Peptides against a protein of PDB entry 5B16. Designs and how they scored, part 32

Target 1, 136 residues: chain A of PDB entry 5B16
Amino acid sequence: TPSRINHNERLEFLGDAVVEFLTSVHLYYLFPSLEEGGLATYRTAIVQNQHLAMLAKKLELDRFMLYAHGPDLCRESDLRHAMANCFEALIGAVYLEGSLEEAKQLFGRLLFNDPDLREVWLNYPLHPLQLQEPNT
Target 2, 136 residues: chain A of PDB entry 5B16 as posed
Amino acid sequence: TPSRINHNERLEFLGDAVVEFLTSVHLYYLFPSLEEGGLATYRTAIVQNQHLAMLAKKLELDRFMLYAHGPDLCRESDLRHAMANCFQALIGAVYLEGSLEEAKQLFGRLLFNDPDLREVWLNYPLHPLQLQEPNT

## One batch from the design tools (peptide; made by RFdiffusion4, then SolubleMPNN)

Design b2_p13_5_s2 (from b2_p13_5, 6 letters changed)
Fold by OpenDDE base, seed 2:
Structure b2_p13_5_s2 (fold): chain B 136 residues (1-136), chain A 13 residues (1-13)
Amino acid sequence: as target 1 above (136 residues)
Amino acid sequence: LLDKLREYLDSLV
């Protein structure tokens, strides 16, 4: 039986892929004329630790992290990295125990405080089969 | 709205 720490790392691994995938899919559809380099640039910007940490802060994960691991997270960069990892683990957990759609909704809601941008991100026409989880 | 989104994304780069 893996330790709780190992479980979190595994969830992070999964969540990283989910975040990357969702970001890629949305960018691909939202910007059909943007070349690969531009798509990659936006993806990098969205999924970078600093940005994901910002999203994690919206869930008040920073308070949790400081409470549980404060002594190990005294550096801003350490906290940011941990926050980003925690965010990925959360998305991974939502995907694992819920669905890709639920992960998409959560991620989209956190990405934008602006309701207009949130709407365009979440509701822009996507191929339905791309967001449907395969039967296992 | 896409232009607004692009501007926002540009700000993250």
Scores: peptide ipSAE 0.655, ipTM 0.951, DockQ to the pose 0.864
Fold by OpenDDE base, seed 5:
Structure b2_p13_5_s2 (fold): chain B 136 residues (1-136), chain A 13 residues (1-13)
Amino acid sequence: as target 1 above (136 residues)
Amino acid sequence: LLDKLREYLDSLV
């Protein structure tokens, strides 16, 4: 049986793909006239470790990481990297145990503190699950 | 709202 660390790495692997996918889809539809380079730039900005670490702070993962792995995270860059990985693992877990929609909702809620931006992000474009459950 | 979103995204770059 894989260790807890291996399991976490597997969840991180899955979460990385989910975050990348959700980001790509939303940007694609939100900016239909933006060229690939611009889309890629925004995607990179959203999914880069520094940004994901900021999202992770909203879940107080910084406190968790320092408590669990403080001696190994003496550098700020190391902490950011670890937090980003942990964030991806959490998204992966939400997708695995729940659904892509649940992962989307969680990710969107964390992406934006502004309710207007949150709404436009989460509700644009129309998600396939919304076709099945339009009130979602 | 899209303009506001773009401005926010630009701030992340």
Scores: peptide ipSAE 0.655, ipTM 0.951, DockQ to the pose 0.852
Fold by OpenDDE base, seed 3:
Structure b2_p13_5_s2 (fold): chain B 136 residues (1-136), chain A 13 residues (1-13)
Amino acid sequence: as target 1 above (136 residues)
Amino acid sequence: LLDKLREYLDSLV
């Protein structure tokens, strides 16, 4: 049985891939005329540590991290990095124990405070073949 | 709405 630390690292590994995948898929369909470089730029911006940490704050993970690991997080940059990792682990867990759809919904809800943008992101038409793909 | 989305994304870069 792996240690708690090892388990969290494994979830982070999975979550990192899920976040990047979901981001890529949505950007691809939302901006059909955008060049690869532009798509990559937006993807990087969305999945960078400082942005994921911002999303993590919406779940009050900052309070959780400071409570559990405060002495190890004396720098703002350290906190951001830890929060981003924790966010990835959370998404990984949602995917693992739930589905890709559930991970998509959670991620999308956190990305936007604006309900109109949230709806566009989450409900933009998908390719017919994507509707047939497994969500797990 | 896509323009608004672009503005948001640009702010992250």
Scores: peptide ipSAE 0.658, ipTM 0.952, DockQ to the pose 0.799
Fold by OpenDDE base, seed 1:
Structure b2_p13_5_s2 (fold): chain B 136 residues (1-136), chain A 13 residues (1-13)
Amino acid sequence: as target 1 above (136 residues)
Amino acid sequence: LLDKLREYLDSLV
């Protein structure tokens, strides 16, 4: 039987792929004229530990981490890394137990506090046949 | 809004 740690790491593995995929797809469609280098730059910025940790903080995972792992997370960098991993595991779990759409919605809601940007991110056409386009 | 989004993303880089 796998340990809880192994399970979390597996979820993190899955979540990493989901976050990477969703980010890539949205950037690809949102910025059709942006070259690969620019897309990769934005993707890296979105999925970097520091940013994912900020998203995790919106879910108050920092409080959870300090409660559960306090002495092991004395360094800010350690906490950031752990929070990012936990966030990925969460997204992985949402995808696993729910759907890609649910993961998309959660991720998008957390990415932006600005409702306009959230709307653009979540509802911009991701398929050529979709007609509803957000304001630029 | 895409420009606003770009500005936000640029701030993350």
Scores: peptide ipSAE 0.657, ipTM 0.950, DockQ to the pose 0.863; fails the geometry check

Design b2_p13_5_s3 (from b2_p13_5, 7 letters changed)
Fold by OpenDDE base, seed 3:
Structure b2_p13_5_s3 (fold): chain B 136 residues (1-136), chain A 13 residues (1-13)
Amino acid sequence: as target 1 above (136 residues)
Amino acid sequence: KLQKLLEYLDSLV
């Protein structure tokens, strides 16, 4: 069996892809007239470490990380990076143990405190096949 | 509400 560290790294790997995918799909449908460069810019902004760390703070992961790994996180940049990785692992775990839909809902809820923006993000029409689990 | 969303996204860039 893999070590706990190895398991978390694998979850981060999966979660990174899920976050990128969900972000891409929503931006694509929400802004049909936005050029590729604009889509890519907003995607980068959403999934960058400092933003994901901000989302992670809503789950109080900053307190968790400092408690568990404080001596290794003496710099703000180190904390942000660790929080972003932890957030990715969380999304990866939700997808793995649940579904893409559950990952979508969690990610959307954390993206926006504004209920109107949350509503438009989560409920804008998407292609039905995009929410299906991969065939095994 | 897309304009408000754009403003949020712009704030992240």
Scores: peptide ipSAE 0.668, ipTM 0.954, DockQ to the pose 0.785
Fold by OpenDDE base, seed 2:
Order: structure tokens, then C-alpha cells, then sequence
Structure b2_p13_5_s3 (fold): chain B 136 residues (1-136), chain A 13 residues (1-13)
């Protein structure tokens, strides 16, 4: 069995894909006239380490990281990277243990403090089959 | 609201 560290890295790997997928789907539907380049630009902006770290801070992951790994995270850039990875791992875990819908809800709630933006993001009509977790 | 979202996204770029 893999170590806890390896497990976290695997969750991060999965979470990265989930975050990018959810972001892509929402952008695609929200902006039907936006060309691929624009969609990609916004996706990059949303999923970049600095932004994900900001979302992670809303979960107080920064406090956890500094408490548990402070000596290794003295640089702000290191902390941001670690927080972003941890955030991805969290989303990965939610997807793995729960569902894509649950991951979507958590991600959307954290993306926006503004309730109007949150509502637009989460409640905009999407094709149900695209968000349905496939049976394996 | 969509315009507001667009403005927010632009701020992240």
C-alpha cells in the first residue's frame, strides 16, 4: 500500500483533473460565444496556484500547513504551492469518496464570496449527463 | 450577473 504522502499526491493528481474539468464545463456553458483561447485563459486564471491557494485559505488550510509543515514552508511561494496542492487533494478526495456533484458544490462555494456570482456559477443550466458520474 | 462574473474573471487574469 502507498504511504500517506503518496496517497495525498495521488489525490492531488485526481483533484487537479476534477478542478480543471469543473472549471471547463462551467466556463463552456456560461460563455457560449467565447472562443477557445478566452476559455483557456479564464481556466488558467481560476486554477493557477495563487488562486487555488486563496481558496484554500478560506478553509484555513494555511493555518494547518504552517502548524504541520512550517519549517518547510517559510517562503510564500512554497506555501502557496503547498496550499494549492492541498486544495486539489481535497477536491480529489471529495470526488473520490463522494461525487462529482459534491466536488462541484464545494468548489463553487469556495470560488465566490459574492452570493450573486456563486449562484450564477452553481445554478447555471448544465447538461446533466456531463456532470453525472459514470458507472464503472 | 454574468457580466459581473466576467469582470471578476478578468480581474484574475
Amino acid sequence: as target 1 above (136 residues)
Amino acid sequence: KLQKLLEYLDSLV
Scores: peptide ipSAE 0.666, ipTM 0.954, DockQ to the pose 0.861
Fold by OpenDDE base, seed 5:
Structure b2_p13_5_s3 (fold): chain B 136 residues (1-136), chain A 13 residues (1-13)
Amino acid sequence: as target 1 above (136 residues)
Amino acid sequence: KLQKLLEYLDSLV
């Protein structure tokens, strides 16, 4: 039986892919005229450790990490990295035990506090059969 | 909304 650490690393591996995929798909459809370089830049910005750590903070993972692993997370950069990894593991777990849609919803809710941004991100059509939303 | 999103994304870069 794999250790909890190994299991967490596996979930992180899966979650990393899910976050990358969801980000890529949404950017691709939201900005059809944006060149690859721009898409890649925005994807990097969204999935970078610093940003994912900010999202993780919304779930109070910072308090959890400091409580559970405080001695190992003396440096801010270490905490940020750990929080980002934990966030990925969480998304991985949601995908694994739930669905991609559930992971999408959770990720989208955490990405944006602004309801307008959340709406356009989550509700923008990602399939030709869906009704087109206004490009506002 | 897309323009607003774009501006937000720019702020992350």
Scores: peptide ipSAE 0.657, ipTM 0.953, DockQ to the pose 0.884; fails the geometry check
Fold by OpenDDE base, seed 1:
Structure b2_p13_5_s3 (fold): chain B 136 residues (1-136), chain A 13 residues (1-13)
Amino acid sequence: as target 1 above (136 residues)
Amino acid sequence: KLQKLLEYLDSLV
């Protein structure tokens, strides 16, 4: 049990970096005229716990959390934080066991229900060096 | 579409 918790925290650590990296790369190239402050603002908005929890809800992680950890998640803020962490761990696991591309696709699909926004986010041309980042 | 994305991102701030 302790080892599982440690592993999940490690995945969260990795996933946090992956989510932040993907968000940064996409924002950087999608908005070439936007200054650093604006890029940072949007990145913060995308990766904040409240937003990641919303994405996690699309995977019905809220139901899972209440089932598995109900007594410890009586406060909505606690549930939100846990869901965000779990979402990061999921992305970390996808990156670890799959590739950065797979993590990118999953993250992008969950970011937007609107197919137009999803298409722009996922298929906008990126800098070659940004695409050459290692998959694992 | 890019403008639409920008508007969506603004809504998250």
Scores: peptide ipSAE 0.670, ipTM 0.955, DockQ to the pose 0.872

Design b2_p13_5_s4 (from b2_p13_5, 6 letters changed)
Fold by OpenDDE base, seed 1:
Structure b2_p13_5_s4 (fold): chain B 136 residues (1-136), chain A 13 residues (1-13)
Amino acid sequence: as target 1 above (136 residues)
Amino acid sequence: MLEKLLEFLDSLV
């Protein structure tokens, strides 16, 4: 229905911001000596459609998309874009219905198959503001 | 470990 489509687009909008924010914050604190250009490069790499689609595949969103929208997603690029959007909407929903911390945890778990890298990503030294607001 | 993380990130670029 049009209302559901609109809702998904709104969630995607929110999720896009959440993914970008989380990525930015983690990169900023993990790499204090990295210049803005490097931070921006890695952020772009993390949030690009190709990568988000890979993360979406871990949630088997590809199966869902092909089942529900197969005829409309004949091209790999179309499927990738749709999966990335769906992933953003999911993160947006997790943030909206849960918390930023929950979105952070989910995103971090999906980013890394390596548990050591995941641990580093999720448990970097906290900024004073993070100490004051643990869910931010 | 951060170096390993950077290597991972480089692989995404």
Scores: peptide ipSAE 0.667, ipTM 0.953, DockQ to the pose 0.853
Fold by OpenDDE base, seed 3:
Structure b2_p13_5_s4 (fold): chain B 136 residues (1-136), chain A 13 residues (1-13)
Amino acid sequence: as target 1 above (136 residues)
Amino acid sequence: MLEKLLEFLDSLV
């Protein structure tokens, strides 16, 4: 039986892939005239630890992390890294226990404070099959 | 609207 640490690392692994995939798909469809370099740049910006940590703050994961691990998170960089990992694990868990669609909705809601931008991101036409779980 | 989205994305870079 995997340890709790091992389990969390596995969820992070899965969540990292889900976040990157969702980001890639949305950018691809939203900006059909944007070159690959631009798409890659924006993807990197969205999924980087600093940004994911910001999204984690919206879920008050910072308060939780400080409560549970405060003494071990003395540096800002350590906190950001931990929060980003926690966010990835959360998305991984949502995908695992729910669906890619549920992960998409959660991620999109957190990405934007502006409701208009959120609407565009979440509801822009995407190929339905791309939002399905991989065929086993 | 997409322009506004691009501006947002640019702010993350």
Scores: peptide ipSAE 0.669, ipTM 0.952, DockQ to the pose 0.828
Fold by OpenDDE base, seed 5:
Structure b2_p13_5_s4 (fold): chain B 136 residues (1-136), chain A 13 residues (1-13)
Amino acid sequence: as target 1 above (136 residues)
Amino acid sequence: MLEKLLEFLDSLV
């Protein structure tokens, strides 16, 4: 049986793909006039370790990480990377044990503190056959 | 609302 560390790395691998996918799909449909370079810039900004670490902090993963791995996380950069990886593993686990929809909901809830922006992000049509709301 | 979203995204860059 693989170690828990190995399992977490696998979940992180999966979660990275899920976060990347969700971000890409939402940006693609939300901004149909934005060129690839702009889409890529925003995607990078959303999924970068620094931002994911901030999302992880909303789940108080920083306290968990310091408790479990404090001696190894003396530098802020190390903590940030560890938190981002843990966040990815969490999303991976939610997708694996639940569904893509559940991962989407969790990610969206954490991504926005503003409920209006959250609603737009989560409820914007993501399929060509779905009725679209006017751009606001 | 999309403009507000763009402003938010710009803040992350």
Scores: peptide ipSAE 0.657, ipTM 0.950, DockQ to the pose 0.862; fails the geometry check
Fold by OpenDDE base, seed 2:
Structure b2_p13_5_s4 (fold): chain B 136 residues (1-136), chain A 13 residues (1-13)
Amino acid sequence: as target 1 above (136 residues)
Amino acid sequence: MLEKLLEFLDSLV
């Protein structure tokens, strides 16, 4: 049985892939005329640690981090990295215990404060198979 | 609306 730390790292691993996938899918559909380089640029911007840390802050994960790991997170860069990892782990957990759709909804809600942009992102027509929950 | 989205994305780059 893996340790709690090991489990969190595994969730992070999974969540990283889920965030990357969701971002890729939405960008691909939303911008059909955008070349690969542009898609990659925006994907990188969305999933970079600095941005994911900001999303994590919306869930007040920073308060938890400081409470639990404050001494080890004195530098902002360390905190950002930890928060980004925590966010990935959260998405991974939501995907694992819930569904890809639930992960999509959570990610989309956090990604945009603007309700109009959120609507476009979350409700743009996607192929159903892309959102299908894996069998086991 | 997509233009607005692009502006948002550009702000992240």
Scores: peptide ipSAE 0.658, ipTM 0.951, DockQ to the pose 0.825

Design b2_p13_6_s1 (from b2_p13_6, 6 letters changed)
Fold by OpenDDE base, seed 2:
Structure b2_p13_6_s1 (fold): chain B 136 residues (1-136), chain A 13 residues (1-13)
Amino acid sequence: as target 1 above (136 residues)
Amino acid sequence: MLERLREFLDSLV
């Protein structure tokens, strides 16, 4: 049986892919005239550790992590990396135990404090097969 | 609305 640490790393691996995928899909649909380079730039900006750490902070993951791993997270960069990884693991877990739709909803809710932008992001038309992703 | 979204994304770059 894998260790809990190993499990978290595996979830992070999965979550990284899910975040990348969701970001890519939404950008692709929302900006149909934007060239690949522009899409890639926005994707990078959204999924970079600094940004994901900010999203993690909205869930107060930093408080938990500082309590559990404080000595190892003294440097801001270390904390940022850890929070980003934790966020990915969370998304991975939501996808694994729930669905891609649930992961999408959570990610979208955290991406935007502006409810109008959130609405556009979450409810822009997507491919039917993506909307019909079965629960896992 | 997409313009606002673009501005938001630009702010992340």
Scores: peptide ipSAE 0.683, ipTM 0.955, DockQ to the pose 0.814
Fold by OpenDDE base, seed 1:
Structure b2_p13_6_s1 (fold): chain B 136 residues (1-136), chain A 13 residues (1-13)
Amino acid sequence: as target 1 above (136 residues)
Amino acid sequence: MLERLREFLDSLV
């Protein structure tokens, strides 16, 4: 329905911001000696449609998209974009219905197949401001 | 460990 489509677009908007924020924060503190250009490069790489689509595939969103919208997703680029959008909407929903922490955990789990890297990404010490103002 | 993380991130660029 048009209402649901609009809702998904709003969730995508929110999720995009959440993914961008989480990525920025983690990169900032994990790499304190990395200059802004390097941080921006890594952020772009993490949040680009191609990468988010790969993360979405881990949740088998591609199967869902093809089942529901196959005729409209005949091109790989269209599917990639749709999957990235769906992933953002999912993160947005997790943040909205849960918390930033839950969104962080989900994003981190999907970002890394290596559990050691995942742990470093997720458990790196946070800034005092983040501890003082928990995002719920 | 951070070097491994950096290598991973480099692979995404």
Scores: peptide ipSAE 0.689, ipTM 0.956, DockQ to the pose 0.824
Fold by OpenDDE base, seed 5:
Structure b2_p13_6_s1 (fold): chain B 136 residues (1-136), chain A 13 residues (1-13)
Amino acid sequence: as target 1 above (136 residues)
Amino acid sequence: MLERLREFLDSLV
């Protein structure tokens, strides 16, 4: 319905900002010596539709999308774009109904299959870790 | 760990 579409688009708008913000903050703290261009490159890579769609797949959103909107998502690129948007809307909803911390935790859990990397990402005041294990 | 993280991020670019 038009109301549902409007609501989803609004959540997507909010979620896009949340994902962008969280990504920026974590990169900023994790890589204090990385120049702005490098930070921007990594941010773009993390939030690009292709990557967000992969994250969405971990939540089985592809199954939902194909079930609900299969006829409109015949092209792989269309499905990817829709899944990325849906992922943003989900993050927006988590932020709206929960908190930024909950959005952070969800996003971090999905970003990394490696639990060690996940912990590094989520615990971004990384200066002590850098001193202990600079090359790992 | 930071190098591993960089490698991961590089793989997304």
Scores: peptide ipSAE 0.680, ipTM 0.953, DockQ to the pose 0.814; fails the geometry check
Fold by OpenDDE base, seed 3:
Structure b2_p13_6_s1 (fold): chain B 136 residues (1-136), chain A 13 residues (1-13)
Amino acid sequence: as target 1 above (136 residues)
Amino acid sequence: MLERLREFLDSLV
């Protein structure tokens, strides 16, 4: 059996892909006239460590990280990186134990404090099969 | 509403 550390790293690996996928799908449908470069710019902005760390802070992961790993996180940049990784692992776990839909809902909820923007992001028409769980 | 979303996204860049 893998160690807890290995498990978290695997979840991070999965979560990174899920966050990028969800971001890509929503941007693609929300902005049909935006060129690839613009889509890529927004995707990068959404999934970069700085932003994911901000989302993680909404879940108070900073308090957890400082309590559990404070000596290793003496720099703000180190804390930010660790929080982003932890956030990815969390999304990975939600996808793995729940569904892509649940991951989408959680991610969207954290992305926007404005409920109107959240609604647009989460409820904009998407391809019916794109956010379904694998059947295998 | 998409304009507001665009403004939000621009703020992240």
Scores: peptide ipSAE 0.688, ipTM 0.955, DockQ to the pose 0.816

Design b2_p13_6_s2 (from b2_p13_6, 7 letters changed)
Fold by OpenDDE base, seed 1:
Structure b2_p13_6_s2 (fold): chain B 136 residues (1-136), chain A 13 residues (1-13)
Amino acid sequence: as target 1 above (136 residues)
Amino acid sequence: LLEKLYEFLQSLV
């Protein structure tokens, strides 16, 4: 039986892909006229460790990490990386145990404090040129 | 709202 640490790393692997996928899909639908370079730029910005760590902080994962691993997280960069990884693992777990829809909803809720932006992000109408594209 | 979203995303870059 794999260790819990190994399991978390596997969940992180899955979550990383889910976050990347959801971000890509939503950006693609929301900005049909935006070129690939712009889409990639925004995706990178959304999924970078610094940003994911901020999302993780909304779930108070920082308190958890400091409590459980304080001695190993003496640097801010270490904490940020750990929080981002933990966030990815969480999304991975939600996807694994629930669904892509549940992961999408959680990610969207954390991504935006503004409920109007959240609504647009989650429920933007499909562009006519995107009718053949797969949904979540 | 889309413009507002765009501005939000720009703030992350």
Scores: peptide ipSAE 0.611, ipTM 0.940, DockQ to the pose 0.905
Fold by OpenDDE base, seed 5:
Structure b2_p13_6_s2 (fold): chain B 136 residues (1-136), chain A 13 residues (1-13)
Amino acid sequence: as target 1 above (136 residues)
Amino acid sequence: LLEKLYEFLQSLV
């Protein structure tokens, strides 16, 4: 329905910003010697549709998308784009209904299959102000 | 571990 579409697009809008922000912050703290160009390159790589679609697949969103929208997703590229958007909407919803911390945890869990890398990503040194309000 | 992170990130580019 039009209402569902509008709501999903709004969540996608929010989620896009959240994913971008979280990625930026984590890269910034993890790689203090990396220049802006490198940070930007890796951020782009993390948030690109192809990668977000892979993350979405870990949540079995592909099954959902094919079931709900199969006729409109005949092309692999269309499915990838739709899955990436759906992933962003999900992150947006988690942020909206929960917190930035919950969005961070979900995103981090999906980013890495390697638990050691996951722990490093999620437990980077925080700015003192962030330590005071970890769930905002 | 940071080196492994670099390798991971490079694999996405």
Scores: peptide ipSAE 0.612, ipTM 0.942, DockQ to the pose 0.804
Fold by OpenDDE base, seed 2:
Structure b2_p13_6_s2 (fold): chain B 136 residues (1-136), chain A 13 residues (1-13)
Amino acid sequence: as target 1 above (136 residues)
Amino acid sequence: LLEKLYEFLQSLV
């Protein structure tokens, strides 16, 4: 049986891919004239540890992390990295236990405080086959 | 809105 830590790392692995995928898909559709280099730049910006840590903070994961792992998170960079990883693990768990759609909704809600941008991000038309994805 | 989105993304770069 895998350890709890191992399980979290596995969820992080999955979540990393989900976050990358969702970001890629939405950027691809929202910016049809943007070249690959630009798409990659924005994807990197969205999924970088610093940004994901900010999203994690919206869920108050920082409070949890400091309580559970405070001694190991004395440096801000360590906390940021841990929060980013935790956020990925959360997305991975949502995908695993729910669906890609649920992961998309959670991610989108956290990405934007602006409701107009949130609406555009979450509800921009996608390929029909993407709408037919099975739930996990 | 796309322009606003561009501005948002640029703020992250």
Scores: peptide ipSAE 0.614, ipTM 0.941, DockQ to the pose 0.797
Fold by OpenDDE base, seed 3:
Structure b2_p13_6_s2 (fold): chain B 136 residues (1-136), chain A 13 residues (1-13)
Amino acid sequence: as target 1 above (136 residues)
Amino acid sequence: LLEKLYEFLQSLV
């Protein structure tokens, strides 16, 4: 039986891949004329620790982290890194226990405060086979 | 609306 720490690290590993995958898919379809360099730039911007930490803050993970791990987070940069990792673990858990669709919905909901942008991001047409994604 | 999305993305870079 793995420790709680090991479990969180494994979830983070999975969540990192899920966040990157979802970001890649949406950027690819939303911007069909954007070159690879542009796609990569925006993907990096979306999934970078600083941005994921901002998303984590919407879930008040900063309060949680400071309460539970304050002594280890004496710098803002340390807090951002920890929050980003925690966010990835959360997405990993949602994917693992739910589905890719549920992870997509949560991620998209947090990405945008603007409901119009959220709608475009989440509901832009995908390849027909991707509409039948597994629930795992 | 894609233009607005583009502006959002630019703000993250």
Scores: peptide ipSAE 0.611, ipTM 0.941, DockQ to the pose 0.819

